Peptides against a protein of PDB entry 8YVU. Designs and how they scored, part 177

Target 1, 39 residues: chain A of PDB entry 8YVU
Amino acid sequence: PQLCYILDAILFLYGIVLTLLYCRLKIQVRKAAITSYEK
Target 2, 160 residues: chain B of PDB entry 8YVU
Amino acid sequence: TWLTVLKKEQEFLGVTQILTAMICLCFGTVVCSVLDISHIEGDIFSSFKAGYPFWGAIFFSISGMLSIISERRNATYLVRGSLGANTASSIAGGTGITILIINLKKSLAYIHIHSCQKFFETKCFMASFSTEIVVMMLFLTILGLGSAVSLTICGAGEEL

## One batch from the design tools (peptide; made by RFdiffusion4, then SolubleMPNN)

Design b2_p26_1_s3 (from b2_p26_1, 16 letters changed)
Fold by OpenDDE base, seed 4:
Structure b2_p26_1_s3 (fold): chain B 39 residues (1-39), chain C 160 residues (1-160), chain D 39 residues (1-39), chain A 26 residues (1-26)
Amino acid sequence: as target 1 above (39 residues)
Amino acid sequence: as target 2 above (160 residues)
Amino acid sequence: as target 1 above (39 residues)
Amino acid sequence: SLLDLAVLYLLYVIDRFFELLLEKLS
């Protein structure tokens, strides 16, 4: 049971990091798309 | 192209593979050092008895290292070596997943048969611990296999 | 304990999905960058 | 010791992993 909680913590942290990275990439994609339409 | 993306991520995949291998090796070493698996009733640690954490970790580590080296030096012999190592690692990973799934099934069956409502009992605790460790190793093995397969595809693309 | 394992499964699935989405976004960013460079 | 070397290597791998992850995200 304790290991499960540790795993949850690790996976949760991983999920948060990935979410942040995903959001950052999504913003970059949107910016790139906007710049491509302006050209 | 998808191959180009994989080539750019080759180092990352290699590092991921090495990391996965190291974590698996650490878990294997810790479990083998702390627990006397031979005296544990049942086959709840069958994956450890088979030595998967060790040989699997070795294969993944070698494949990851070769992939990183191959990416850095861009030598044809290193690319071929990495391809071979990653292929071997992929096979090892697949075998490991199979072993881990079998172990997981046995552990879960043990928990179910003994109606382990109270995890404080030694047998139930060990079965639960085994299940948790095996699940973690399974996830790591899947990640390692994914990286190895990706590296294999990348290497194969370079050979074409 | 059961909730912990369920959470682990959900978080693991979430991690896999996010990883795939991240890869797709990265490909899109690269395509957008190439397109912007060609213009 | 061998253990220290292993820990150091592990830390290096982790560091490299995060570095690569950040590089890919930037």
Scores: peptide ipSAE 0.448, ipTM 0.800, DockQ to the pose 0.033; fails the geometry check
Fold by OpenDDE base, seed 1:
Structure b2_p26_1_s3 (fold): chain B 39 residues (1-39), chain C 160 residues (1-160), chain D 39 residues (1-39), chain A 26 residues (1-26)
Amino acid sequence: as target 1 above (39 residues)
Amino acid sequence: as target 2 above (160 residues)
Amino acid sequence: as target 1 above (39 residues)
Amino acid sequence: SLLDLAVLYLLYVIDRFFELLLEKLS
């Protein structure tokens, strides 16, 4: 049971990092789309 | 476009592969050092008995190292070497997944047959521990295989 | 203990889905950047 | 010892992983 909780912690941290990266990339896509629309 | 993406992520994938290999090796070493697998009843630790954490980790480590070196030096001979190593690592990863799945099935069957209601029984505890370790190793192997396949595709694209 | 394993499975699937979405989004960013450069 | 070398190598890999992650985040 303790190993399961350790795995949960690692996966949770990985998920948070990926979520932050995804959000950053999504913002970049939106900015690029707006710039292309203004041209 | 996909090849360009993979090329940019090649170093990251290589490092991830090496890290995964090292973690698998560490788990294998710890389990073999703490537990006498040879005296455990059943095939609960079949993957460890087969030595998968060791040879699998070696393949993934070599593949990752070659991928990183190939990307840094950008030499044709290194690209071919990396492609070969990544292909070998992909095959090893697939084999490892198969072994781990078989081990997982045996462990789960053991738990079910013995009706492990009391977790304090030595046999049930070992079966549960084995299941947890095998699941973790399975996840790590999937990650390693994903990185190796990605690196293989990247290397193949550079040769074309 | 069963809840822990369920959580592990959910987090693992979440990680895979996020990785795929991140890859798709990265391709979109690149396409948008190329389109903006051609204008 | 061989174990010490393995630990050092592991630390190097971890360090490189974080460096690459930070580079992608920047």
Scores: peptide ipSAE 0.444, ipTM 0.797, DockQ to the pose 0.031; fails the geometry check
Fold by OpenDDE base, seed 5:
Structure b2_p26_1_s3 (fold): chain B 39 residues (1-39), chain C 160 residues (1-160), chain D 39 residues (1-39), chain A 26 residues (1-26)
Amino acid sequence: as target 1 above (39 residues)
Amino acid sequence: as target 2 above (160 residues)
Amino acid sequence: as target 1 above (39 residues)
Amino acid sequence: SLLDLAVLYLLYVIDRFFELLLEKLS
């Protein structure tokens, strides 16, 4: 049971980091799309 | 397009595979050092008795290292060697998953049969610990298999 | 403790999905960059 | 010791993994 909680903490942290990175990347894609539309 | 992505991520996949192998090896060594598996009744540690953490880790480590070296040197003979090693690692990973699933079923059955209500009882504690370790190793093995398969596909695509 | 294992499975699945989405998004960014360069 | 070498190697692999992740995220 203790190992399960440790794994949950690690996976949770990993999920948060990935979510932040995904959001940043999504913003970059949107900016690129807008720039392409203006050309 | 997906092949191109896999090629760009080949080094990352190789590192992931090596990391997975090392973690599995660490779990194996810790369990073997703390517990005398040979004296434990039942098949709750069947995966450890089969030596999967050791030979599996070796296969994944070799596969990952060869993949990284092949990508860095970009030599044809290394690409073929890496493809072979990744294929072998994929087979080993599949076998490992099967062994771990069987171990998990046996461990869960043991817990159910003995109605483990007392957490501090040695038998129930060991069965629970085995279940947790096997689940973690199963996840790691799935990740390793995924990386090995991805590397195999990437290598096959380069040969075509 | 049973909830812990369920949470582990959900977090693991979430991590895999996010990884796939991140890869797809990265491909989109690269395609957008190539298209912008060709203009 | 062999254990120390294994730990050092593991740390190296982890460091390389994070470096690759950061490079791809940039």
Scores: peptide ipSAE 0.446, ipTM 0.790, DockQ to the pose 0.032; fails the geometry check
Fold by OpenDDE base, seed 3:
Formats: C-alpha cells, sequence, structure tokens
Structure b2_p26_1_s3 (fold): chain B 39 residues (1-39), chain C 160 residues (1-160), chain D 39 residues (1-39), chain A 26 residues (1-26)
C-alpha cells in the first residue's frame, strides 16, 4: 500500500514537470516561428 | 509571449476547470450518498461536512464556463466577469487545499491512534477511504487552481 | 488501496500522453530552428 | 432526470477536453 502512494506521488510530479516542459517548448516554437517570419 | 500562449489555451483551461469541478462534485455526491457522514465518529470527513465538494465545484464550474464564453464572444464585460470568476475560483481553490490538508492530517492521526493494522474494521476502513478520497480531491483542486490562476493571468493581460 | 492503483493507472496514462506530445513538440522546435538557420 | 443531465454534461466536458487535446496534438 505504501508503494502505491509513492508511485502516485512520483507520477504526479512527473506530470507537472512534463506540463511545464511542454509549455516551455511551445513558447520556443512560437519564438522560432516569429524569427523565421522576420527573416 | 507567454501571455499569448495562455490566451490560446484559455478554452482548454476552462474545460479542464469544469472537468475538475465535475469530478470533485461526483466524488462528493458519491461519498455523501453512500456514507452517512453525520454518524461517523471524528472529523475524518471534515472537508465533506464543510461542503467543499459542492461550493468548490460550483465556483470552478462557473469560472470555467465564463472563461469559455468570454473567449468565444470577446466582449469586454464578459472578460471582466471571467476575471472576477477566476479570481474567486482561485481563492476557493486555496481555501479548499487548506481544508483538505487539515482533513488529511485528521484522517492520518485517526489511523495512527487506533492502530489500524486490520483494515477490515469499519472505523479503520472509513479513515483509509477518507484519506484516499481527500488525496484525490487535493490533486484535483491543485489542477483546478492552476487552471483558474492561468485564466486569471490571461484575463488580466487582455485588460492591459 | 484499490483506489490508489486506479489513480496510478490514470496518472501513468496521462504521463505517456504528455511524453508523446512533448516529443512531437520537440521535433517541431528542431524543424523550426533548422528553417531559421537556412534563412 | 437530474442525474442523467449531470452525466450528459460530464460526457460533453470530457468530449470537449479530448477534442481540444487532439487539436493541440495536431
Amino acid sequence: as target 1 above (39 residues)
Amino acid sequence: as target 2 above (160 residues)
Amino acid sequence: as target 1 above (39 residues)
Amino acid sequence: SLLDLAVLYLLYVIDRFFELLLEKLS
């Protein structure tokens, strides 16, 4: 039972980190698109 | 730039908020319908007694709906309404997190005091069940709060 | 304990979906960077 | 019934969520 809760915490943290990274990448794609348009 | 990203995701955040609210409401309704909380000894269901699943779900649902409507119609009054609703939802979410943490502490304390080694005992089972439900609701509340805050920032950016 | 395992399954599925999205977005960023370099 | 309406609304929200997720994936 304790292992299950630990796994939940790890998976939850992983989900948060991935969401943040996804947001960062999306911003980078937008910046790259703007730079490409200006050239 | 990050504000423009949030604006594009506004509808998604609103839907996420409504979904979170509905799940919380469902959990609250199921627990209240299956269990007689008033007859349970202790404060292991303090969050339910406080009615958090109900009023929290209402706030998040209204906030999400207003956000979606404001994005679709792009009217100034709707934007302000959405901002207000999201702010209220953010406050409600923060309060909900506090209530859930208190409930979690009480539930854990109950389990420790009664030496719940045998989960087949009614009291220990109820305490464990409460703990699991509270943890799930806590995660959902964090997600809802995140969406509400994001929508609030997006709405504030549109007013500038 | 059963509820914990259900939550683990949901979080695991969510993590997989986010990972796939992250990979796709990363590929898009790389393509955008290459296009920007060629201009 | 109220319960049926709630279930229908929940299904609608889930459907919309997946639609938006797919749109972002494309």
Scores: peptide ipSAE 0.445, ipTM 0.793, DockQ to the pose 0.032; fails the geometry check

Design b2_p26_1_s4 (from b2_p26_1, 17 letters changed)
Fold by OpenDDE base, seed 1:
Structure b2_p26_1_s4 (fold): chain B 39 residues (1-39), chain C 160 residues (1-160), chain D 39 residues (1-39), chain A 26 residues (1-26)
Amino acid sequence: as target 1 above (39 residues)
Amino acid sequence: as target 2 above (160 residues)
Amino acid sequence: as target 1 above (39 residues)
Amino acid sequence: DLLDLALLFLLLVFQRFFDRLLEKLS
């Protein structure tokens, strides 16, 4: 049971990090799309 | 400009609303399956006793589906229907939030009165579980309400 | 304990899905960057 | 897509909720 909770915490942290990275990538894609539209 | 943004995101908002509704329905079903709410003393599960997870989910699902269909078919009658459904869903969401807040207050009061330091006690466990579920449902309801209101505004803007 | 394992499974699945989405976004960003560079 | 982001956010919220629930159950 303790290992399960530790795993949950790790997976949760991983999910948060991935979400942040995904958001950053999405912003980058949007910026790139805007820049390509202005050229 | 905001209306234009909302119009572009109508499908997203509709899907979000449906998803929120489905999650609420799932939680309601799980709670009803695991717990005999009728035999639980107190108003810890008042929101569930009121059937909010079910009827709220239905309203949100219908609203979301209508919004998606309206956007895809771009028919005037569907726009009006979607507006009506989203308005109804917004009202339902507001009511649901109120019910959930009341439930949350009762659950917290129960925990406070019984000094639930020992989570292993059945009553304290149920109150804690109810509190967690109600908080989750509250967040989902807020999200659903936000989507429904956004869709309502978008639909109203299309009629003008 | 059983709920913990169920949660772990859900979080694991979520992590996989997010990873796939992240990879797809990363590819899109790269394609967008290449397209912007050629213009 | 925004939908994917919203779904991700929702899942993160649920994950946080479950973690808190697990903490209380422990």
Scores: peptide ipSAE 0.490, ipTM 0.798, DockQ to the pose 0.136; fails the geometry check
Fold by OpenDDE base, seed 2:
Formats: structure tokens, sequence, C-alpha cells
Structure b2_p26_1_s4 (fold): chain B 39 residues (1-39), chain C 160 residues (1-160), chain D 39 residues (1-39), chain A 26 residues (1-26)
């Protein structure tokens, strides 16, 4: 049971980090799309 | 051509090596903090008992750091130092792989002998957990070894 | 304990999905960058 | 870019590990 909670914490942190990275990448894609549209 | 490609990726390889080392260290610390390995019967955690996650992580970290520093400063003495460190890390990685394989065999043998059908039994759970962790560490060690070898080749190429 | 395992499964699935999405977005960014360079 | 790819690969390896662990725990 304790290992399960530790795993949950690790997976939760991993999920947060991935979400942040995804958001950053999504912003980059949007910027690229805007730049492409303006050209 | 391959040497040129590897030279361009030296920083990446160094970072990968450091990251691998950090992950191995994290796994080692987590396992040691959660489980009292000394009181576990058998050699299910032989790699941990040998302290591989710790000394291996140290070797890989030092090798990676030296590789990054060598690349950034582009000094001849640093190149030699990086080459030496990467060589040492490669040897350590090879030794680590051997230890991990032995541990994996012992863990699998334990599971087979005790017919661990009930996963939630403490001993069977520990053996299974050890097996999974050892497999992960094995993959990380292989990755680290690959990075160290690649960096060694790059360093050797720069000295020629 | 059951909730812990369920949470682990959900977080794991989320991580996989995010990884796939991140890869797709990264490919899109690369394609956009290549297209911008060719223009 | 390569660093990102390596990080993603590492994350995928960890995810697979956890999936296998969870599968065994289930």
Amino acid sequence: as target 1 above (39 residues)
Amino acid sequence: as target 2 above (160 residues)
Amino acid sequence: as target 1 above (39 residues)
Amino acid sequence: DLLDLALLFLLLVFQRFFDRLLEKLS
C-alpha cells in the first residue's frame, strides 16, 4: 500500500511535467501557425 | 562521418548520461528508503546490496559532467579527462549490467521456486518488484553505457 | 488501496496519451519549421 | 531536439515499467 502511494506521487509529478511540456509545445505550434499565416 | 555526428551530439550524450545516473540514484534511494534490503531473505536485491545504484550513478554522473565540461571548454586536457572518465563509466556500466543480470536471474529463480501465484504475498511481491526495478535499471544502465561509449569514441577521435 | 491502483492506471494512461500527443505536436512543429525555412 | 527525444524515450520506458508493475499488481 505504501508503494502504491509513492507510485501515485511519482506518476502525478510525471503527469504534471508532461502537461507543462505539452502546453509549451502547443504554444510553439500556435506561434508557428500564426507566423505561417502572416507570411 | 559517424564521428562527426557523435561530436555534434556530445552534449546530448552527456546530458543523457547524467540523467540516467540521476534516475538510477533515485531508484536506489527510493528502494532503500522503502525497503529494508538487509532484512530481505535471499539475493533478490543483490544489486542494491552491492550498492550499484549509488556507485554506478556516481560514475555516470561524473562521466557526464566531465563530458559536458570538455565539450564546452574545448581544451585538450579536458578531452583527456573526459575520455578517461567515460572509459571508467563504460567499465562501471558493464560491471553493473553483469550484476543486474545476476540479480534478475536470482529474482526469477526465486519466483519460480516458490511458485509465486499470489502476488500480494510479501516475499513474492518483493521478488516481483525487484525484478521490475532491476529490469528498469538494466535498461538505464544500457543507455548510460551507450552514452559513455559514444562519448569515449568522440573523445578518442578528438585526440587523433 | 483500490483507489490507489485505479489512480495509478489513470495517471499512467494519461502519461501515455500525453506522450503521443507531444510527439505529434513536435512533428508538427518540425514540419512547420521546415516549411518556414523553405519559404 | 535530440535531448527532448531522449527525454521522451526515457519517459516512455518508465511508463512501460509502471504499466507492467501495475499489471502485476492487478
Scores: peptide ipSAE 0.492, ipTM 0.800, DockQ to the pose 0.091; fails the geometry check
Fold by OpenDDE base, seed 3:
Parts: structure tokens; C-alpha cells; sequence
Structure b2_p26_1_s4 (fold): chain B 39 residues (1-39), chain C 160 residues (1-160), chain D 39 residues (1-39), chain A 26 residues (1-26)
């Protein structure tokens, strides 16, 4: 049971990190789209 | 205007409504499959016993689908149908919120009465789990209701 | 303890889905960058 | 973009739910 909770914590942390990376990538895509429209 | 923004996002709102409905249905199915609700003492799972995840999901799914179809076909009869479906879904969502709040109160009361300091007791664990699931469903229902209301406002604006 | 393992499975599935979405978004960003450079 | 934002919000809600569940399970 203790190992299960540790795994949950690791997976949760991984989910948070992926969410942050996804947000950053999405912002980059938006900036690239805006820059392409101004040219 | 806000109406113009809502009109542009009708498809997105419909998809959001369908997704919310599917998630609610999944939660209902998982709880019913994993837990024998009939053998659990008390009204901790009153919302599930009432079948809210099922009928609520159906209403939201139908409303979302009708909204998407109405937007794509731009037919007057579909717009009216979508408006009616979204209104019905909004009512269903409001009723669902009420049921979930009542369930949440009962679950919290159960935890307080039994002084659930020991989480490993089966009854306390079930009550805590029910509380968490109900809270999650409440958030999903609020999101679904928001989308349904937005679609209703958009449809009403087109009929004016 | 059984519920903990179920939660682990759900979090694991969620992590996989997020990873796939991130990969798709990354590919889209790369394609957009290449298209902007060819103009 | 709005779909992505909605998905992100849903994910955050799920994460908070799991965190609370884990806190209660501990």
C-alpha cells in the first residue's frame, strides 16, 4: 500500500510537469501564429 | 458583443458538454462497478442511487449533439430543437447540482458522526471516497451547466 | 489499498494521454516553424 | 484553443481531486 501512494505521487508530479510543458508549448504556437499573420 | 462571441464558440461549447457528460457517465459506471452501493449503509451515494450520472449524461450528450448539428446545418427547426434541449439540460444540471449538494452534506455528516479519524475503517473510507467523487461530479456538472446556459443564451439571441 | 491501485491506473492512463497530446502539439509547432521559414 | 484550455482546466480539476483523495488516504 505504501508503494501505491508513492507511485500516485510520482504520476501526479509527472502530470503537473506535462501540463506546464503543454501550456508553454501552446503559448509558443500562439506566438508563432501571430508573428506569421503580421508578415 | 457577448452574443457574437458565444455564437462563434457554439461548437466548442457543445463538445465541452458532450465531454462533461461522458466523464460523468464514466464516473457513474466505475462507481457502480467497483462498489456495491446497495450494501452500503446510509445515503452516502444518494446521487448514484438516483441515477444522476446516467440521466444527466444523456441530457447533456443530447444537448451537445443537437447544438453541434444545429450549428452545422443552420436550419431553423434545429435551432429551436437545440434551444429546447439546452434548456432541458440546464434544468437537469441544476437538479443534479442540488442532488449532489445534498449528497455531499450527508457524506460530510456521516464523517463527523463516526469521528472518522481512522481512515482504514471501511465505512469511513467509503464516505470519504463518496465525498471526493461527489465533489468532482459537482465541478463537472457546473461546467456542463455553464456550457448549456451559454448555448441557450446564444440560441435565444438568434430567435430575437 | 485496492482503490489506490485503481487510482494509479487512472493516473497512468492520464499521463499517457497527456504525453501523446504533447507529442502531437510539438509536431505541429515544428511544422509551423518550417512553413514560416520557407516563406 | 478554447478546447485546449477546457481540457487543461479539466485536467487541473482532476489533479486537485486526486491530491485531496491521496491526502485523505494517507
Amino acid sequence: as target 1 above (39 residues)
Amino acid sequence: as target 2 above (160 residues)
Amino acid sequence: as target 1 above (39 residues)
Amino acid sequence: DLLDLALLFLLLVFQRFFDRLLEKLS
Scores: peptide ipSAE 0.489, ipTM 0.797, DockQ to the pose 0.089; fails the geometry check
Fold by OpenDDE base, seed 4:
Structure b2_p26_1_s4 (fold): chain B 39 residues (1-39), chain C 160 residues (1-160), chain D 39 residues (1-39), chain A 26 residues (1-26)
Amino acid sequence: as target 1 above (39 residues)
Amino acid sequence: as target 2 above (160 residues)
Amino acid sequence: as target 1 above (39 residues)
Amino acid sequence: DLLDLALLFLLLVFQRFFDRLLEKLS
């Protein structure tokens, strides 16, 4: 039971981190696409 | 203008509404399959007993589908239909929020009355579970209402 | 307890999907960067 | 892209909901 909660917390944290990284990466892709379009 | 932005995002809003509806249906189905609501004493699951996850999901699904179809076909009759469906979905969402708030109050009252210190007691567990599900449904309903209202504003702007 | 395990499974699956999406996005960013550098 | 962002946001909301559920279950 305790291991399950710990795993949930780890997976939750991982999900948050991945979401932030995904958002950052998506912003980078958008910036790159805009820069490519202005050339 | 804000209307132009909403028009460009109309399909996205429609998809969001459909997705919200599907999630609501899934939660309703899961709760109904796992819990025999008819045998649960009290009004902890009043929103489920009222069938809100089902009829609300239907309204949101219809509204979302009509919005997507209206955007794709650009027919005047579809725009009017979408506006009507979105208005109905907005009303349904408002009603759903009201029902969910009432359910949440009842669930919280139940928890306070029974002094649910022992989480493992079946009644307290069910009340807590109901509270969590109701909160989740409330968030989904707010999202659905926001999308429906946005689509309604967009449709009204096109008729003008 | 059982709900915790179900949640763990869902979060795990979500984490995998997010990881795959992140990898795909990262590859796209790299491709965009390479294309921008060749120009 | 916006749909993906919305889906991600929805998943995050669900994840937070499950975390709160777990906190209550603990």
Scores: peptide ipSAE 0.485, ipTM 0.793, DockQ to the pose 0.105; fails the geometry check

Design b2_p26_2_s2 (from b2_p26_2, 16 letters changed)
Fold by OpenDDE base, seed 3:
Structure b2_p26_2_s2 (fold): chain B 39 residues (1-39), chain C 160 residues (1-160), chain D 39 residues (1-39), chain A 26 residues (1-26)
Amino acid sequence: as target 1 above (39 residues)
Amino acid sequence: as target 2 above (160 residues)
Amino acid sequence: as target 1 above (39 residues)
Amino acid sequence: SLGELALLFLLYVIDRFFELFEKKLS
């Protein structure tokens, strides 16, 4: 039971961090696309 | 192709937000239907008494729906509306986290004070159950907040 | 304890999906950067 | 700038940490 809660916490943190990183990458892709269009 | 992928991702985030809201609402309704919170001594279910599962779920559901609609119609007024709704949902999520943390502290304090060695006692069982539900709701609320913030950042990026 | 295992399963699936999306997005960013360098 | 370099380094460390985490989970 304690191991299950620890796994939940780890997976939850992983999900949050991945979501943030994904959003950052999405912004980078958009910026790169705009720069490519202006050239 | 990249625009289509980004659109699908925004819809996915919106669906995730709605799903989180629905799960929170389901937990709230189940707890309220099975347990008579008004007759329970103490503030073990303070978050439920405050109605957080209800209004929080509404805010997240509206935010998610607006995000999906905004992405599908691609109208400037809908984008602004979605941004506003996501901001409101983010504030609601932060408030919800605060309420849940306070509830968790009270529940843990109750368990400690009553020396709940016998989990089969009604009071100790209820306190333990409340703690588990509050922790789950806290995780769901953080997930919802993350999705709302992500959608807000994406919406702000489109306006720039 | 049963709820913990259900939550673990949901979070695990969510993590896998996000990882796949992150990898795809990372590849797109790299392709965009290469295209920008060639111009 | 030093701030931008620090941010890039932080992002790199986070990326490496996630790669390691994915390897441990696989």
Scores: peptide ipSAE 0.346, ipTM 0.794, DockQ to the pose 0.026
Fold by OpenDDE base, seed 1:
Structure b2_p26_2_s2 (fold): chain B 39 residues (1-39), chain C 160 residues (1-160), chain D 39 residues (1-39), chain A 26 residues (1-26)
Amino acid sequence: as target 1 above (39 residues)
Amino acid sequence: as target 2 above (160 residues)
Amino acid sequence: as target 1 above (39 residues)
Amino acid sequence: SLGELALLFLLYVIDRFFELFEKKLS
């Protein structure tokens, strides 16, 4: 039971970090697409 | 820009905020309906006694709805209303996190003091259940706060 | 304890989905960068 | 009833959430 709560905390933190990274990566893709369109 | 990205995701953030609020409200109503919190020894349900699942859910729901409406209609008065609502929701979320952390500390302390080796003891079971629910509500509140803050930044950017 | 395991399952699934999306997005960024370099 | 209205609202929010998710994934 205690291991389950620790796992929940780790997975939650992982989810937040991945969401932030995904947002950053999405912005990079958009910037790359705009740069490719302007060339 | 970051502002442009937030503007494009404003509706999604609003829906997420409403969903989070509804889940919190559901948990609050279920716990209050099934358990007589007033007769439970200790402050393991302090967040529920304070009514956080109810007023917090209301703030998040209003903020989310206003954010969605503001994005759809794109009117200046709606943007200001959404900004105000999201700011209020952000404050409410911060307060809620504080209350939930205090509740979590009390619940964990209760479990530690009573050395809950037997999960079938009523007091230990209630403390464990409270801890689980509070942790879930804490996660939901953090998600709601994140969405409200993001919407606040988006609204502030539109006013500039 | 049961709620903890259910939450773990949901968070785990969410983490897997986000990881896959992140990988796909990263591949897209790399492809865009290669295409921009070859032009 | 209030409970039915709440359920309908919840279903509406879920549907809107899925629509937005699909739009974001496309």
Scores: peptide ipSAE 0.423, ipTM 0.789, DockQ to the pose 0.031
Fold by OpenDDE base, seed 4:
Structure b2_p26_2_s2 (fold): chain B 39 residues (1-39), chain C 160 residues (1-160), chain D 39 residues (1-39), chain A 26 residues (1-26)
Amino acid sequence: as target 1 above (39 residues)
Amino acid sequence: as target 2 above (160 residues)
Amino acid sequence: as target 1 above (39 residues)
Amino acid sequence: SLGELALLFLLYVIDRFFELFEKKLS
C-alpha cells in the first residue's frame, strides 16, 4: 500500500506537470494561430 | 513530418530510455539486495529471478546512449549502431513485458488464493510488494519500449 | 489499497493520454512555426 | 566511487531530461 501511494504521488506529479506543459503548449498554438490569422 | 519530429526528439527519447533503464536497474538492485528472492515462496519475483531488470536496463541504456551519440555526431556508423541497439532493446523490452505480465499474474493469483485481507501478513505483504514493483517495472518497460521503437523508426528513416 | 491501485491505473491512463495529446500539440506548434516562417 | 558516478550520471540524465522538456515547451 505504501508503494502504491508513492506511485500515486509520482504519477500525480507527472500528470500535473504534463497538464501544465500541455496548457502552455496549447496557449502557444493559439497564439501562433492568431498571429497567422492576422497576417 | 512524423520522421522529422522523431528525429528532433531523438535525444529526448534516448534520455527517456536511459532514465527508464536506470530506474529499472535501481529497482532490480534494491529488490535483489534487500530481499532474498530465492527464499520467497512462489514465483512472485519471477521477473527478478530471470534478471530482467539488469539485462533489460543494460540494453535500454546502451540503446539510449547510442541514440544520443548518434544524434550528436550524426555519423552513419553511429546511426546504424543506434538502430541495431534500439532494435535489440525493443526485443528485450517485449520479452521483459511478457516476463513481467507472467510475474504479475502469478502475484495476483497468489494474493487471490491466500485471500490477503490482512496486509501485514508476510506472504501477503511480499505478494503485494511484488505486484507493485512489477507494475511499476511494467510501466517503465512499456515507456522504454516505446522510446526504443521510436528511436528505431527514426534511425531507419535516416538510413532511407 | 484497492483504491490506490485504481487511482494508479487512472493516473497512468491520464499520463498516456496527455503524452499523446502533448505530442500532437507539439506537432501543431511546429507546423504553425513553419507556416509563420514561410510568410 | 562507482555509486557516486552512477548517481551523478542519473542526475545528469534527469537534468538533461528536464532541459529537453523545457526546450520543447518553449
Scores: peptide ipSAE 0.432, ipTM 0.795, DockQ to the pose 0.032; fails the geometry check
Fold by OpenDDE base, seed 2:
Structure b2_p26_2_s2 (fold): chain B 39 residues (1-39), chain C 160 residues (1-160), chain D 39 residues (1-39), chain A 26 residues (1-26)
Amino acid sequence: as target 1 above (39 residues)
Amino acid sequence: as target 2 above (160 residues)
Amino acid sequence: as target 1 above (39 residues)
Amino acid sequence: SLGELALLFLLYVIDRFFELFEKKLS
């Protein structure tokens, strides 16, 4: 049971980090698309 | 650029906030319906006794709804209202996190004091259940706070 | 403990989905970068 | 792809949810 809670914390942190990274990557893709459209 | 991205995700953040609020209300309703919190000895359900799942969910729901309405109607008065509501929701979320952390500490202390090796003991089961619910509520509150803060930053950027 | 295991399953699934989406997005960014370099 | 379809479905559900909320507010 204690291992389950530790796993929850790790997975939650991983989810937050991945969400932030995904948002950053999505912004980069949008910037690249805008730059390609202006060229 | 960041403000533009936040503006595009404003509806999504609003929906996330409303969903978080609804889940919090559901947990609060289930706990209040299944358990008589007033008769439970100890401070294991202190967050529920304080009514956080209810008033917090109301604040988050109002904030999320106002954010969605503000984005769709694009009216200046709605933008200001949404900014105010999101700010209030951010404060409420911070307070909620504090309450939930205190409750979590009390629940963990209770489990430690009673040396809960047998899960099927009523007191240990209740403490464990409370801990699980509080952890879930804490995660939801953090998500709601993140959404509210993001919406606040977006709204502040629109006012500048 | 049962709720902990359910939460672990949800977070694990969410992590897998986000990882796949992140990989796809990263491939798109790389393709966009290569296309911009060839122009 | 299945992932894109899942994302589209999620967006559809979100849009439906928003429409329901607008209908209730209206």
Scores: peptide ipSAE 0.368, ipTM 0.783, DockQ to the pose 0.037

